# Peptides against a protein of PDB entry 5EFW, part 29

Target 1, 141 residues: chain A of PDB entry 5EFW
Amino acid sequence: TTLERIEKNFVITDPRLPDNPIIFASDSFLQLTEYSREEILGRNARFLQGPETDRATVRKIRDAIDNQTEVTVQLINYTKSGKKFWNLFHLQPMRDQKGDVQYFIGVQLDGTEHVRDAAEREGVMLIKKTAENIDEAAKEL

## One batch from the design tools (peptide; made by RFdiffusion4, then SolubleMPNN)

Design b1_p12_7_s4 (from b1_p12_7, 6 letters changed)
Fold by OpenDDE base, seed 3:
Structure b1_p12_7_s4 (fold): chain B 141 residues (1-141), chain A 12 residues (1-12)
Amino acid sequence: as target 1 above (141 residues)
Amino acid sequence: MEKLKETIEKFT
C-alpha cells in the first residue's frame, strides 16, 4: 500500500487485539530492525527490547498505552542480528471520529544514535510531525 | 479506515 512506502520508520498497532500486536510496518522499519514483515506482523513490539533496555522507560510506554496517551522516550532496542541502537520513539493513539482509540502509531527517529539537547528537540519535533502525517494517511484508508 | 481494516484482515 502507499502507507507501507512512506520513507519513515513506523508501526501501527491494534490495542483491541490481544497484546496490542503490530498490524502494519513501514519498509524503513523493517530495514532498521532487520526483520521481515511476516516475522513481526501479529506480534507485540517488545521483541525489540533486550538486556540494556531500560525497564522504567518501557513502563512509561506501557502506561501511555493503558492511559491512551502519547509518549516520547529514548530507549535501547535491538535488531534481529542483536545490534543495539538508540530509539527516539514517539507513540500516540489514533482515534476515530467519535474520539475512541482504534490504533497506536509508533514512530522511530531516523538513525541509531543517542540524541541530546538541540538534536533531541529537533528529532522529537520530526517524529511527532511524522506521527501526525501517518495518522492522516491511515485515516484516508 | 475501511481499507486499513481490509489490509489488517489480510495480515492478521
Scores: peptide ipSAE 0.061, ipTM 0.726, DockQ to the pose 0.187; fails the geometry check
Fold by OpenDDE base, seed 2:
Structure b1_p12_7_s4 (fold): chain B 141 residues (1-141), chain A 12 residues (1-12)
Amino acid sequence: as target 1 above (141 residues)
Amino acid sequence: MEKLKETIEKFT
């Protein structure tokens, strides 16, 4: 689809299904994480977590889902091969015309290193704008 | 939204 060809790392999840599974993944996300589309669809994104993933940061993501709010965090994730990378991650709800949450959009920064200061601010602006673009593109489908 | 649902239903 046109949506999956957006050259950004992102997923769409369905919080109305058990365990909020990934229902859509971009080609870039598959490349970043080293998974096939078939390996990812229908799974909760927690498979990216590993030994050094900060549990407090994971709780912030969980709280945002439970509260139906947006969140931006940096956390250690792991590829299929077990390679660590820093994920500057933004999550936001996709709402229908009534304001009800239908999906979540998760966007990952292209970089694999921890970003700070001005680079972090720039990265945050980029992934937020990306999420807005995905929201609009997905609503047009 | 409807087309997104249809797309998802094909792959999940």
Scores: peptide ipSAE 0.066, ipTM 0.730, DockQ to the pose 0.189; fails the geometry check
Fold by OpenDDE base, seed 1:
Structure b1_p12_7_s4 (fold): chain B 141 residues (1-141), chain A 12 residues (1-12)
Amino acid sequence: as target 1 above (141 residues)
Amino acid sequence: MEKLKETIEKFT
């Protein structure tokens, strides 16, 4: 589909299904994480977490889902082969015409190092704008 | 939205 071919790392999840599974993943996200689409769809995104993933940061993501709010964090994630990367992650709800949450959009900016200051601000602006573009594109389908 | 709905139906 046109949505899958967007050259950004993202997923769409369904909070109305048990355990908020991934229902959509971009080709770039599959390349980043080294998983096939069949290995990803229907799973909660927690498979990206590992030993060095900060549990307090993971709780911030969970709280945003439970409260139906947006959040931006940096956390250690792992590829299928076990390679660590810093994920600058943005999550936001996708709402219907009534304002009810239908989905969540998750956008990932990968890096070898934790980003700070100007680089972090630039990355945050990029992933937030990406999430808005995905929201618009997904609503047209 | 139809394509997203079709994907959801695979997991319900």
Scores: peptide ipSAE 0.070, ipTM 0.742, DockQ to the pose 0.172; fails the geometry check
Fold by OpenDDE base, seed 4:
Order: structure tokens, then sequence, then C-alpha cells
Structure b1_p12_7_s4 (fold): chain B 141 residues (1-141), chain A 12 residues (1-12)
């Protein structure tokens, strides 16, 4: 689909289904994570977590989902082959015209390095803008 | 929104 080919790392999840599964993943996300689409769809994104993933950061993501709010964090994730990468991650709810949460959009920064200071702020701005663009594009479908 | 779900289910 056109949505899948957006050259950004992102997923769409369905919080109305058990365990908030990924229902959509971009081609870039598949490349980043080294999974096939079939391996990802229908799963909770926690498969990216591993030994060095900070549990307090994971809790922030969970709390944001439970509270139906946005969150931006940076955490260690793992590819299918077990390679670590720093994931600057932004999650936000996709709301319908009534304001009800229908989906979540999760965006991962391009690259795999830990970012700090000005670079982190720039990355955060980029992934937030990307999430807004995806929200708009997805609503047009 | 519903159309998005239908689209995703159809093409993913």
Amino acid sequence: as target 1 above (141 residues)
Amino acid sequence: MEKLKETIEKFT
C-alpha cells in the first residue's frame, strides 16, 4: 500500500484488540528490525525488547497506552538477529472525529545510535512530525 | 478509521 511505502520507520497498533497488536508496519520498519511483515502483524511490539532494555522505560510506554496519551522515549531494542540499537521512539494515539482512540502510531527514528542533547531534540521533533503526517495520511484512507 | 482497518486487513 502507499502507507507501507512511507520511508519512515513506523507501526500502527490496535489497542482495541487483545495486547495492542501491530496491525500495520512500514517497509522501513521491517528493514530496521529484520522481520518479515508476516512475523510482525498481530504481535505486540515487545518482541523488540531484550536483556538491556530498560524496564522503567518500557513501563512509560505501557502507561502511555493505558492512559491514552503520547510518549517519547529512547530505549534499547533488538533486531531479529539480536543486534542492539537505540530506538528513539514516539507513540501517540490516533483519534477519530469523536476523540476516541482507535489506533496508536509508533515511530522510530532513522538510525540506531543513542542521541543526546540537540540531536535528541531534533530527532524528537522529527519523529513527532512524522507521527502527525502518518496520522493525517492514515485518516485519508 | 473503519476504512483504514479494512484497508489494512485487505493489504497486509
Scores: peptide ipSAE 0.095, ipTM 0.760, DockQ to the pose 0.240

Design b1_p12_8_s1 (from b1_p12_8, 8 letters changed)
Fold by OpenDDE base, seed 1:
Structure b1_p12_8_s1 (fold): chain B 141 residues (1-141), chain A 12 residues (1-12)
Amino acid sequence: as target 1 above (141 residues)
Amino acid sequence: NEELLENLKKLE
């Protein structure tokens, strides 16, 4: 589909379903994580976490979901083959006309290395803008 | 967002 072909790493999740499963994933996200679409859909994104994933950072993500707010973090994730990568991750709610949360949009930076300082700030701006673009595109579907 | 709704229905 058009949305899936957007050349950015992202997923859409449904917090109204049990355990906030992924209901949409871009082709780029599948390439990044080395999973097929069939392996991703219907699952909570926590399968990307592993031994070196910081639990406090994960809690920040959980809190953002529970509080229906946005969050930006950087954490270690793992591909299907077990390769570690640094994930600069932005999450924000997608709201309907009434202001109620329908979905969450999760965007991952293209790079897999840890970014700092100006590079991190630039990456944050990019993934936030990407999330807004995805929000706009998804609302038209 | 018909495609999103379709995916949602598949997961329900």
Scores: peptide ipSAE 0.080, ipTM 0.729, DockQ to the pose 0.565; fails the geometry check
Fold by OpenDDE base, seed 3:
Structure b1_p12_8_s1 (fold): chain B 141 residues (1-141), chain A 12 residues (1-12)
Amino acid sequence: as target 1 above (141 residues)
Amino acid sequence: NEELLENLKKLE
């Protein structure tokens, strides 16, 4: 689909289903994480976490979901083959016309190192803008 | 998810 071919790493999850599973993933996300679409659809995105993933950061993500708010963090994620990458991650709710949360949009910017200062600011701006673009695109389908 | 999935299918 057009949405799948957006050249950004992102997923859409459904918090109205048990355990907030991934219901959509971009081609780029699959390439980044080394999973097939069949392997990840219907699963919670926590499979990307591993030994060096900071649990406090994960809790921030969980809290954002529970509180239906957006959050931006950096955390260690793992590919299917076990390769570590720094994930500059942005999560935000997708709301309906009444303002109720229907989905979450997760955008990933991968890197070999933790980014800081100007590089972090640029990355944050990028993934936030990407999330907004996805939100608009998904609503217009 | 059904509504979104239906919309996505229209793009296929």
Scores: peptide ipSAE 0.069, ipTM 0.721, DockQ to the pose 0.120
Fold by OpenDDE base, seed 2:
Structure b1_p12_8_s1 (fold): chain B 141 residues (1-141), chain A 12 residues (1-12)
Amino acid sequence: as target 1 above (141 residues)
Amino acid sequence: NEELLENLKKLE
């Protein structure tokens, strides 16, 4: 679909379904994580976590979902083949006209290295802008 | 957003 072809790493999840499953994944996300679309649709994104994923950072993500707020973090994720990568990750709710949360948008930075300082600030700005673009595109579907 | 709704229905 048009949404799925956006050339950024992202997913859309549905918190109104059990376990907040992924309902959309971009082609870039599939390439990054080494999964097929069929393998990840309907699953919670926690399959990207592994031994070195910081549990405190994961809790920040969980808290943001529970509180229906946005969050930006960096965490270690794993590809299907088990390769580690640093994920600068931004999550934000997609709200309806009433202001109720319908979905969550998750955006991952293109790079796989941990970023700091100016590079981190730049990355954060990029993934936040990307999330807004996805929000706009998704609402038109 | 009919496309989103369609995909949601597939997962329900």
Scores: peptide ipSAE 0.086, ipTM 0.724, DockQ to the pose 0.541; fails the geometry check
Fold by OpenDDE base, seed 4:
Structure b1_p12_8_s1 (fold): chain B 141 residues (1-141), chain A 12 residues (1-12)
Amino acid sequence: as target 1 above (141 residues)
Amino acid sequence: NEELLENLKKLE
């Protein structure tokens, strides 16, 4: 679909289903993580975590989901082949016309390196803007 | 829109 082919790394999840599974994944996300769409849909995104993933950072993500808020973090994730990468990740709720959370949008920075300082700030701005664009697109299609 | 959101649900 058009949404699937947006040239950004992102997923859409459904917090109204058990374990907040991924219901939509961009082609770029699949390429980044080395999974097929069939392998990802219906799963919680925690399969990207591994030995060096910081548990405190994961808790921040969980708290954001539970509290229906946005969060931006940087954490180690793993591809299907086991390659670790730094994931600058932004998560935000997608709300309906009433303001109720319907989905979450998760955006991952294109780069896989650990970013700091000005580069991190720039990356954060980019993935936040991307999330807003996806939110808008997902509501208008 | 609501239609798209519903369509996303169908992908679950």
Scores: peptide ipSAE 0.109, ipTM 0.728, DockQ to the pose 0.256; fails the geometry check

Design b1_p12_8_s2 (from b1_p12_8, 8 letters changed)
Fold by OpenDDE base, seed 4:
Structure b1_p12_8_s2 (fold): chain B 141 residues (1-141), chain A 12 residues (1-12)
Amino acid sequence: as target 1 above (141 residues)
Amino acid sequence: NKELLENLKKLE
Protein backbone atom coordinates (compact mmCIF):
# COMPACT_ATOMS: atom_id res chain seq x y z
CA THR B 1 0.00 0.00 0.00
CA THR B 2 0.98 3.65 -0.24
CA LEU B 3 1.32 3.85 3.52
CA GLU B 4 3.48 0.74 3.59
CA ARG B 5 5.83 2.27 1.07
CA ILE B 6 6.50 5.52 2.90
CA GLU B 7 10.26 5.73 2.84
CA LYS B 8 10.68 5.90 6.60
CA ASN B 9 11.11 3.24 9.25
CA PHE B 10 7.86 2.97 11.12
CA VAL B 11 5.21 0.71 12.55
CA ILE B 12 1.67 1.16 13.74
CA THR B 13 0.53 -0.84 16.74
CA ASP B 14 -2.85 -1.50 18.29
CA PRO B 15 -2.92 -1.03 22.06
CA ARG B 16 -6.53 -2.16 22.16
CA LEU B 17 -5.43 -5.68 21.29
CA PRO B 18 -3.60 -7.98 23.68
CA ASP B 19 0.10 -7.12 23.93
CA ASN B 20 -0.11 -4.08 21.60
CA PRO B 21 0.81 -5.91 18.39
CA ILE B 22 2.19 -4.40 15.22
CA ILE B 23 -0.60 -4.04 12.69
CA PHE B 24 1.33 -2.08 10.07
CA ALA B 25 4.98 -1.94 9.06
CA SER B 26 6.69 0.13 6.39
CA ASP B 27 8.88 -1.47 3.76
CA SER B 28 11.87 0.36 5.20
CA PHE B 29 11.21 -1.07 8.64
CA LEU B 30 11.16 -4.56 7.20
CA GLN B 31 14.44 -3.92 5.44
CA LEU B 32 16.01 -2.47 8.56
CA THR B 33 15.01 -5.35 10.79
CA GLU B 34 15.42 -8.09 8.15
CA TYR B 35 11.97 -9.52 8.81
CA SER B 36 9.17 -10.18 6.38
CA ARG B 37 5.84 -8.53 6.89
CA GLU B 38 4.30 -11.89 7.70
CA GLU B 39 6.84 -12.42 10.45
CA ILE B 40 6.07 -9.07 12.07
CA LEU B 41 2.35 -8.45 11.83
CA GLY B 42 0.49 -9.46 14.94
CA ARG B 43 3.59 -9.41 17.15
CA ASN B 44 4.70 -7.08 19.88
CA ALA B 45 7.80 -5.16 18.82
CA ARG B 46 9.83 -6.60 21.71
CA PHE B 47 11.29 -9.19 19.35
CA LEU B 48 13.78 -6.47 18.43
CA GLN B 49 15.26 -6.56 21.92
CA GLY B 50 18.26 -8.59 22.93
CA PRO B 51 21.07 -9.06 25.43
CA GLU B 52 22.41 -5.53 25.31
CA THR B 53 19.05 -3.79 25.22
CA ASP B 54 18.80 -1.55 28.27
CA ARG B 55 15.92 -2.71 30.41
CA ALA B 56 15.37 0.70 31.96
CA THR B 57 14.89 2.16 28.50
CA VAL B 58 12.43 -0.60 27.66
CA ARG B 59 10.51 0.30 30.79
CA LYS B 60 10.28 3.88 29.59
CA ILE B 61 8.63 2.62 26.42
CA ARG B 62 6.25 0.43 28.38
CA ASP B 63 5.35 3.29 30.67
CA ALA B 64 4.61 5.54 27.71
CA ILE B 65 2.27 2.92 26.28
CA ASP B 66 0.53 2.44 29.60
CA ASN B 67 0.21 6.16 30.17
CA GLN B 68 -0.75 6.86 26.55
CA THR B 69 2.05 9.39 26.11
CA GLU B 70 4.83 9.91 23.64
CA VAL B 71 8.42 8.95 24.33
CA THR B 72 11.75 9.25 22.57
CA VAL B 73 14.59 6.91 23.47
CA GLN B 74 17.71 5.38 22.03
CA LEU B 75 18.27 1.68 22.59
CA ILE B 76 20.04 -1.35 21.20
CA ASN B 77 17.87 -3.46 18.94
CA TYR B 78 18.65 -6.55 16.91
CA THR B 79 17.89 -7.60 13.36
CA LYS B 80 16.63 -11.04 12.49
CA SER B 81 20.20 -12.11 11.80
CA GLY B 82 21.26 -10.90 15.23
CA LYS B 83 23.01 -7.71 14.19
CA LYS B 84 22.72 -5.08 16.88
CA PHE B 85 22.02 -1.47 16.03
CA TRP B 86 21.25 1.72 17.88
CA ASN B 87 17.62 2.58 17.46
CA LEU B 88 16.68 6.21 17.96
CA PHE B 89 13.02 5.56 18.50
CA HIS B 90 10.00 7.82 18.86
CA LEU B 91 6.59 6.56 19.85
CA GLN B 92 3.38 8.55 20.09
CA PRO B 93 -0.31 7.80 20.32
CA MET B 94 -2.64 8.22 17.38
CA ARG B 95 -5.89 9.64 18.66
CA ASP B 96 -9.31 9.70 17.08
CA GLN B 97 -11.58 12.70 16.73
CA LYS B 98 -12.72 12.26 20.32
CA GLY B 99 -9.16 12.25 21.58
CA ASP B 100 -9.12 8.56 22.42
CA VAL B 101 -5.99 6.57 21.67
CA GLN B 102 -6.57 4.23 18.78
CA TYR B 103 -3.04 3.28 17.78
CA PHE B 104 0.59 4.01 18.42
CA ILE B 105 3.05 5.18 15.81
CA GLY B 106 6.63 4.04 16.24
CA VAL B 107 9.36 5.66 14.16
CA GLN B 108 12.97 4.55 13.96
CA LEU B 109 15.76 6.79 12.70
CA ASP B 110 17.18 5.80 9.33
CA GLY B 111 20.70 5.53 10.71
CA THR B 112 21.75 2.69 12.94
CA GLU B 113 24.61 4.40 14.76
CA HIS B 114 24.51 5.81 18.23
CA VAL B 115 23.88 9.52 17.90
CA ARG B 116 24.74 12.20 20.43
CA ASP B 117 24.57 15.92 20.97
CA ALA B 118 23.47 17.96 17.97
CA ALA B 119 23.11 14.88 15.79
CA GLU B 120 20.78 13.31 18.31
CA ARG B 121 18.71 16.47 18.60
CA GLU B 122 18.43 16.62 14.85
CA GLY B 123 17.46 12.97 14.67
CA VAL B 124 14.82 13.44 17.33
CA MET B 125 13.34 16.35 15.44
CA LEU B 126 13.27 14.26 12.29
CA ILE B 127 11.56 11.20 13.73
CA LYS B 128 9.04 13.34 15.60
CA LYS B 129 8.18 15.17 12.41
CA THR B 130 7.93 11.85 10.62
CA ALA B 131 5.52 10.55 13.23
CA GLU B 132 3.34 13.61 12.81
CA ASN B 133 3.35 13.16 9.06
CA ILE B 134 2.35 9.52 9.41
CA ASP B 135 -0.39 10.45 11.84
CA GLU B 136 -1.76 12.99 9.43
CA ALA B 137 -1.50 10.63 6.47
CA ALA B 138 -3.17 7.78 8.33
CA LYS B 139 -6.09 10.02 9.23
CA GLU B 140 -6.57 11.58 5.81
CA LEU B 141 -6.04 8.79 3.29
CA ASN A 1 -9.91 8.97 7.92
CA LYS A 2 -12.10 6.43 9.62
CA GLU A 3 -12.04 4.16 6.61
CA LEU A 4 -8.27 3.91 6.65
CA LEU A 5 -8.25 3.22 10.35
CA GLU A 6 -10.74 0.45 9.81
CA ASN A 7 -8.59 -0.92 7.03
CA LEU A 8 -5.60 -0.91 9.33
CA LYS A 9 -7.69 -2.82 11.83
CA LYS A 10 -8.36 -5.45 9.20
CA LEU A 11 -4.65 -6.10 8.98
CA GLU A 12 -4.62 -7.39 12.53
Scores: peptide ipSAE 0.109, ipTM 0.726, DockQ to the pose 0.267; fails the geometry check
Fold by OpenDDE base, seed 2:
Structure b1_p12_8_s2 (fold): chain B 141 residues (1-141), chain A 12 residues (1-12)
Amino acid sequence: as target 1 above (141 residues)
Amino acid sequence: NKELLENLKKLE
């Protein structure tokens, strides 16, 4: 399927279930985070957060979910083994034909450093385009 | 969409 061909770091979550759990994770996401699929399905993605994760940035993500809007941020995340990485993260709602939110799409671009300026703009364009591709692919399933 | 969820699970 089109979804299977998306070799990017992403998850799909279900805000209609308690605590907005991950219901789908790409193979690349599993590789990035060092978790197995069974370890993360059914869980809220907050397990990626750690000591140096900016709480204000996390609040921006939470606000976007609560308001059913998209958001793009950079935050420190942690792999299963505790390795830190900068996550350029984009989240957007997946809506049905009526316009109601069914799912959220989360796309991650990993890096060793916080990206800025042209590099950030390029990364944002990439992860937003990825999210749109996932949205289109998922709706065709 | 329950069908979507089921289809996504098949892709795992």
Scores: peptide ipSAE 0.084, ipTM 0.740, DockQ to the pose 0.148
Fold by OpenDDE base, seed 1:
Structure b1_p12_8_s2 (fold): chain B 141 residues (1-141), chain A 12 residues (1-12)
Amino acid sequence: as target 1 above (141 residues)
Amino acid sequence: NKELLENLKKLE
């Protein structure tokens, strides 16, 4: 689809389904994580976590889901082949006209190293803007 | 994008 071919790493999840599964993934996300679309859809995104993933950071993500808020963090994720990468990750709810949460949008910026200072600020601005663009596109009727 | 929104709902 047109959305899938957006050259950004992102997923859309459905918190109204059990365990908030991924219901949409961009081609870029599949390339980043080395999974096929069939392997991704219907699963919770926690399969990207591994031994060196900071559990406190994961809890921040979980809390944002539970509280229906946005969050931006950096955490270690793993590709299918086991390669580690630093994921600058932004998550935000997609709300309907009534203000109720329908979906979550997750945007990923990958890197071999933890980004800091100006590079981190730039990355955060990018992934937040990307999330807003996806939200706008997905909500159009 | 109407098609996008419809596709998302179909995946639910």
Scores: peptide ipSAE 0.041, ipTM 0.678, DockQ to the pose 0.352
Fold by OpenDDE base, seed 3:
Order: structure tokens, then C-alpha cells, then sequence
Structure b1_p12_8_s2 (fold): chain B 141 residues (1-141), chain A 12 residues (1-12)
């Protein structure tokens, strides 16, 4: 569909379902992570984590979900084949007209190294803008 | 999730 073909790495998850599963994933996300859509839909995104994924960073993500807030972090993720990549990751809630959380938007910017300073700022701006674009589109109806 | 899908399709 048009949604999957958006040329950004993103997922949408449903916290109202058990274990906050992925309900949408872009083609770019599938290409990045080397998974098929069938392999990841209905699953929690934690399958991207591995041995070198910082557990404190993962806790920040979990806390953001529990507290229904946004968070931006960098963490090591793994492709299906086991390849490591640095994931500049932004997560934010998608709220309805009453302000209740309906979904979470996750946006990923991949890299071979941890980004800092100006490069990090630029990446953060990009993934936040992407998340806002998705949020705005979802709020149209 | 049909409504959400339809809205998100408007991104392109």
C-alpha cells in the first residue's frame, strides 16, 4: 500500500494490544532489518535487540511507553542476519482527539557508527519530523 | 485500523 511505500524507516505499534505489537512497517524498515512483513507484524519490536544493545537505553524506551511520552535514543540493533547497526530511534505516542494514546510511532535512522554533535542533531530533527508527518496524517480523519 | 491506514496513505 501507499503506507508501506513511504520512503522512511518507521513502524506503528498498538499499545492497546498485548505486548505493544507492530501493526504497520514501511518497506524501508523491512529492508533495513532484513525481515519480511509477515515475520514482524504482530510482534514486539524487541527482536531487534541483541548482546550489545544497552539495557539502560532499552529501559528508557520502556519507560517512555509506560509513561506515554516520547523519547529519542541511540542503540545497537541487529538485522535478521545478525548485522549490527546504530539506530537513532525516536518514539512518540499518537493520541486521539481526547488526548488518549492510540498508537506509538517509531522512526529509525540507521548508521554504521554512533552519531554525535551536529550529525546527531540533524538526525534527530529528521526522525522527529518524520514522526510528526505520520502523526499529522493519522489525525486527518 | 482501516481508518488509520487510509489516513496514512495520504502521506504520498
Amino acid sequence: as target 1 above (141 residues)
Amino acid sequence: NKELLENLKKLE
Scores: peptide ipSAE 0.080, ipTM 0.716, DockQ to the pose 0.081

Design b1_p12_8_s3 (from b1_p12_8, 9 letters changed)
Fold by OpenDDE base, seed 4:
Structure b1_p12_8_s3 (fold): chain B 141 residues (1-141), chain A 12 residues (1-12)
Amino acid sequence: as target 1 above (141 residues)
Amino acid sequence: NKELLENLEKLK
């Protein structure tokens, strides 16, 4: 689909389904993580976590989902082949016209290095803006 | 980001 071909790393998940599964993934996300679409659709995104993934950071993500809020974190994730990468990750709810949460949008920065200082701030601004743009685009498709 | 927005619009 056209949405899948947006040249940003992102997923859309459905918190109304058991375990908040991925229902949509961009081509770029698949390339980043080395998974096929068939391998990840219907699954919770936790398969990206591994031994060096900070559990406290994961809890922040879980809390944001439970509280239906946005969150921005940086954590170690793993590709299908087991390669570690730093994931600057932003998650936010997609709400309907009534304000009810329908989905979550998760955006991952293109770069996979641990970013700090000005680079991190710029990355955060970028992924937040990307999430907003995806939210708007997805609602209009 | 104007460029990103334009790119998204092209995909619609």
Scores: peptide ipSAE 0.021, ipTM 0.614, DockQ to the pose 0.042
Fold by OpenDDE base, seed 1:
Structure b1_p12_8_s3 (fold): chain B 141 residues (1-141), chain A 12 residues (1-12)
Amino acid sequence: as target 1 above (141 residues)
Amino acid sequence: NKELLENLEKLK
C-alpha cells in the first residue's frame, strides 16, 4: 500500500487492544528488523529488545504509552538474526478529532553507534517530522 | 482510516 511504501522505519500500534500490538509496519521497518510482516503484525514491539537493552529506557516508553504522551529515546534493539543496533526511537499518539488516542506511531532511526550531540539532535528532528508526516498520511486513508 | 481499521479488525 501507499503507507507501507513510505521509505521510513515505522510502525503503528493499537493501545486499545491487549498489549498494544503492532497493526501496521512499513517495508523499511521489516528490512531493518529482518522480520516478515506476518511475524510482526499482532505482536508487541518488545521482541526487538534483548540482553543489552536498557530497562530504564524501556520503562520510559511504557510510561509514555500509559500516560498517552510522546517520548524520544535511544536504545539497543536486535534484528531477527541477533544483530544489535542503536535505535533512535520516537513514539507519539495519533489522536482523533475529539482528541482521544486511537493509535501510536513509532519511528526508528537505526545506527551502529549511539548518536550524540548535533547528530542526535538532527536525528530527533528527522524522526519527529517523520512521525507527523505519517500521522497526516494515515488520517487520509 | 480504512487501512488501519482493516488491520485492527484482523487483530480481533
Scores: peptide ipSAE 0.048, ipTM 0.696, DockQ to the pose 0.492
Fold by OpenDDE base, seed 2:
Structure b1_p12_8_s3 (fold): chain B 141 residues (1-141), chain A 12 residues (1-12)
Amino acid sequence: as target 1 above (141 residues)
Amino acid sequence: NKELLENLEKLK
C-alpha cells in the first residue's frame, strides 16, 4: 500500500487491543528488523528488546503509552538474527476528531552508535516530522 | 483478532 511504501521505519500499534499490538509496519521497518510482516503483525513490539536494552528506557516508553503522551528515546534493539542497533525512537498517539487516542505511531531511526548533540537533534527533528507525516497519511485512509 | 483485521483493512 501507499502507507507501507513510505521509506521510513515505522509501525502503528493499537492500544485498544490487548497488549498494544502492531497493526501496521512499513517495508523499511521489516527490512531493518529482518522480520516478515506476518511475523510481527498482532504482536507487541517488545520482541525488538534484548539483553542490553535499557529497562529504564523501556519504562519511559511504557509510561508514555499509559499516559497517552509522546516520547523520544534511544535504546538498543535487536534484529531477528540478533544484531544490535541503536534505535532513536519516537512514539506519539494518533487521535481522532474527539481527541481520543486510537493508535500509536512508532518511528525508528537506526544506527550503529548512540547519537548525541547536533546529530541527535537532527534525528529527533526527522523522526518527529516523519511521525506527523504518517499521522496525516493514516488518517486519510 | 476481528478488530485487528478491521484495523488492518482500514490502514491498507
Scores: peptide ipSAE 0.053, ipTM 0.705, DockQ to the pose 0.198
Fold by OpenDDE base, seed 3:
Structure b1_p12_8_s3 (fold): chain B 141 residues (1-141), chain A 12 residues (1-12)
Amino acid sequence: as target 1 above (141 residues)
Amino acid sequence: NKELLENLEKLK
């Protein structure tokens, strides 16, 4: 689909289903994480976490979901083969016309190192803009 | 969910 072929790493999840499963993933996300679409659809995105993933950061993500707010964090994620990467991650709710949350958009910017200062600011701007673009595109489907 | 998935499938 057009949405799948957006050349950014992102997923859409459904908090109205048990355990907020991934219901959509971009081709780039699959390439980044080394999973097939069949392997991840219907699953919670926590399979990307591993031994060095900071649990406090994960809690921030969980809190954002529970509170239906956006959050931006950096955390260690793992590919299917076990490769570590720093994930500059942005999560935000997708709301309907009434303002009710229908989905969450998760955008990932991968890197070999934790980004700081100007590089972090640039990355944050990029993934936030990407999330907004996805929100607009998804609503037009 | 269902509505979004149906819309996505229409694009295939």
Scores: peptide ipSAE 0.060, ipTM 0.709, DockQ to the pose 0.127

Design b1_p12_8_s4 (from b1_p12_8, 9 letters changed)
Fold by OpenDDE base, seed 2:
Structure b1_p12_8_s4 (fold): chain B 141 residues (1-141), chain A 12 residues (1-12)
Amino acid sequence: as target 1 above (141 residues)
Amino acid sequence: NEELLENLEKLK
């Protein structure tokens, strides 16, 4: 599908189900996080968090979910093997024709390093554009 | 969005 052709790190979650579980994960996301698809489908994405994940940043994500808004943050995440990486993360709602939230799109930057200044701005533009592409592709399904 | 629906159904 067009959605499957997007070679970026992303997930789609369903906030209408208990605990907003992941219902789709890109191949790149699985590679990044070292999980299989069957291991992560049906789970909340919080399993990526660990000891050094900033709780205030996590709260920003939670607030965006609750308020049905988009957010862009950088936070430490962990792979299945426990490796830390910096995640420039963008989340936005996918809305239906009525304007109601159906899903959330989560996009993770390809790099695993903390980015600042011009590099951060560039990364933000990239992941936001990616999210729009995912939104368009997903609506075709 | 059949693929999303399929995944959604798997979770129910």
Scores: peptide ipSAE 0.066, ipTM 0.709, DockQ to the pose 0.551; fails the geometry check
Fold by OpenDDE base, seed 1:
Structure b1_p12_8_s4 (fold): chain B 141 residues (1-141), chain A 12 residues (1-12)
Amino acid sequence: as target 1 above (141 residues)
Amino acid sequence: NEELLENLEKLK
């Protein structure tokens, strides 16, 4: 579909369903994580976590979901083959016309190293803008 | 959003 072919790493999740499963994933996200679409849909995104994933950072993500707020973090994630990558991750709610949360948009920027300083700021701006673009595009479907 | 709604229904 048009949305799936957006050349950015992103997922859409549904917090109104049990365990906030992924209901949409871009082609780029599948390529990044090395999973098929069939392996992704219906699952909570925690399968990307592993031994070196910082649990405090994961809690920040969980808190953002619970509080229906946005969050931006960097955390270690793992591909299907077990390859580690630093994920600069942005999550934000998608709201309806009434202001109620319908979905969450998660955007991932992958890297072999933890990004800092100017590179991190640039990455954050990019993934936030990407999330807004996805939000706008998804609302038109 | 028809595509999102369709995926949502598949998960129910």
Scores: peptide ipSAE 0.057, ipTM 0.720, DockQ to the pose 0.527
Fold by OpenDDE base, seed 5:
Structure b1_p12_8_s4 (fold): chain B 141 residues (1-141), chain A 12 residues (1-12)
Amino acid sequence: as target 1 above (141 residues)
Amino acid sequence: NEELLENLEKLK
């Protein structure tokens, strides 16, 4: 689909379904994580977590979902083959015309290293802008 | 959102 072809790593999840499953994933996300679409759709994104994923950071993500707020963090994620990558991750709610949360948009910027300082700020700006673009694009569908 | 609805249908 048009949305899937957006050359950014992102997913859309549905918090109204049990365990907030991924309902949409970009082609880039599939390539990054080494999963097929069939392997991902309907699952909670926690399958990307592993032994070195910081649990406190994961809790921040969970809290943001529960509170229906946005959050930006960096955490270690794992590909299907077990390769670690630093995920600069931004999550924000997608709201309807009434202001009610309908979905969450998750954007991933992958890297070999934990980004700091100017690189981190730049990455944060990028993934936030990407999320906004996806929000607008999705609403146009 | 029609496309998102289509994806939701794929989950059923």
Scores: peptide ipSAE 0.047, ipTM 0.702, DockQ to the pose 0.442
Fold by OpenDDE base, seed 4:
Structure b1_p12_8_s4 (fold): chain B 141 residues (1-141), chain A 12 residues (1-12)
Amino acid sequence: as target 1 above (141 residues)
Amino acid sequence: NEELLENLEKLK
């Protein structure tokens, strides 16, 4: 689909389904993580986590889901082949006209390195803007 | 961001 071909790393998840599964993933996300679409649709995104993934950071993500809030973190994730990468990750709820959470949008920065200082701030701004753009685009589909 | 805007335009 056109949405899948947006040249950004992102997923859309459905918190109204058991375990908040991925229901949509961009082609770029698949390339980044080395998974096929068939392998990830219907699964919780936790399969990206591994031994060096900071559990406290994961808890921040979980809390954001539970509290239906946005969060921005940087954590170690793993590709299908086991390659580690730093994931600058932004998650935010997609709400309907009534304000109810319908989905979550997760955006991952293109870079796989740990970013700091100005680079991190720029990356955060980028992924937040990307999430907003996806939110707007997805609502109009 | 221009590339994203172009892609988003294709969605509409």
Scores: peptide ipSAE 0.021, ipTM 0.595, DockQ to the pose 0.047

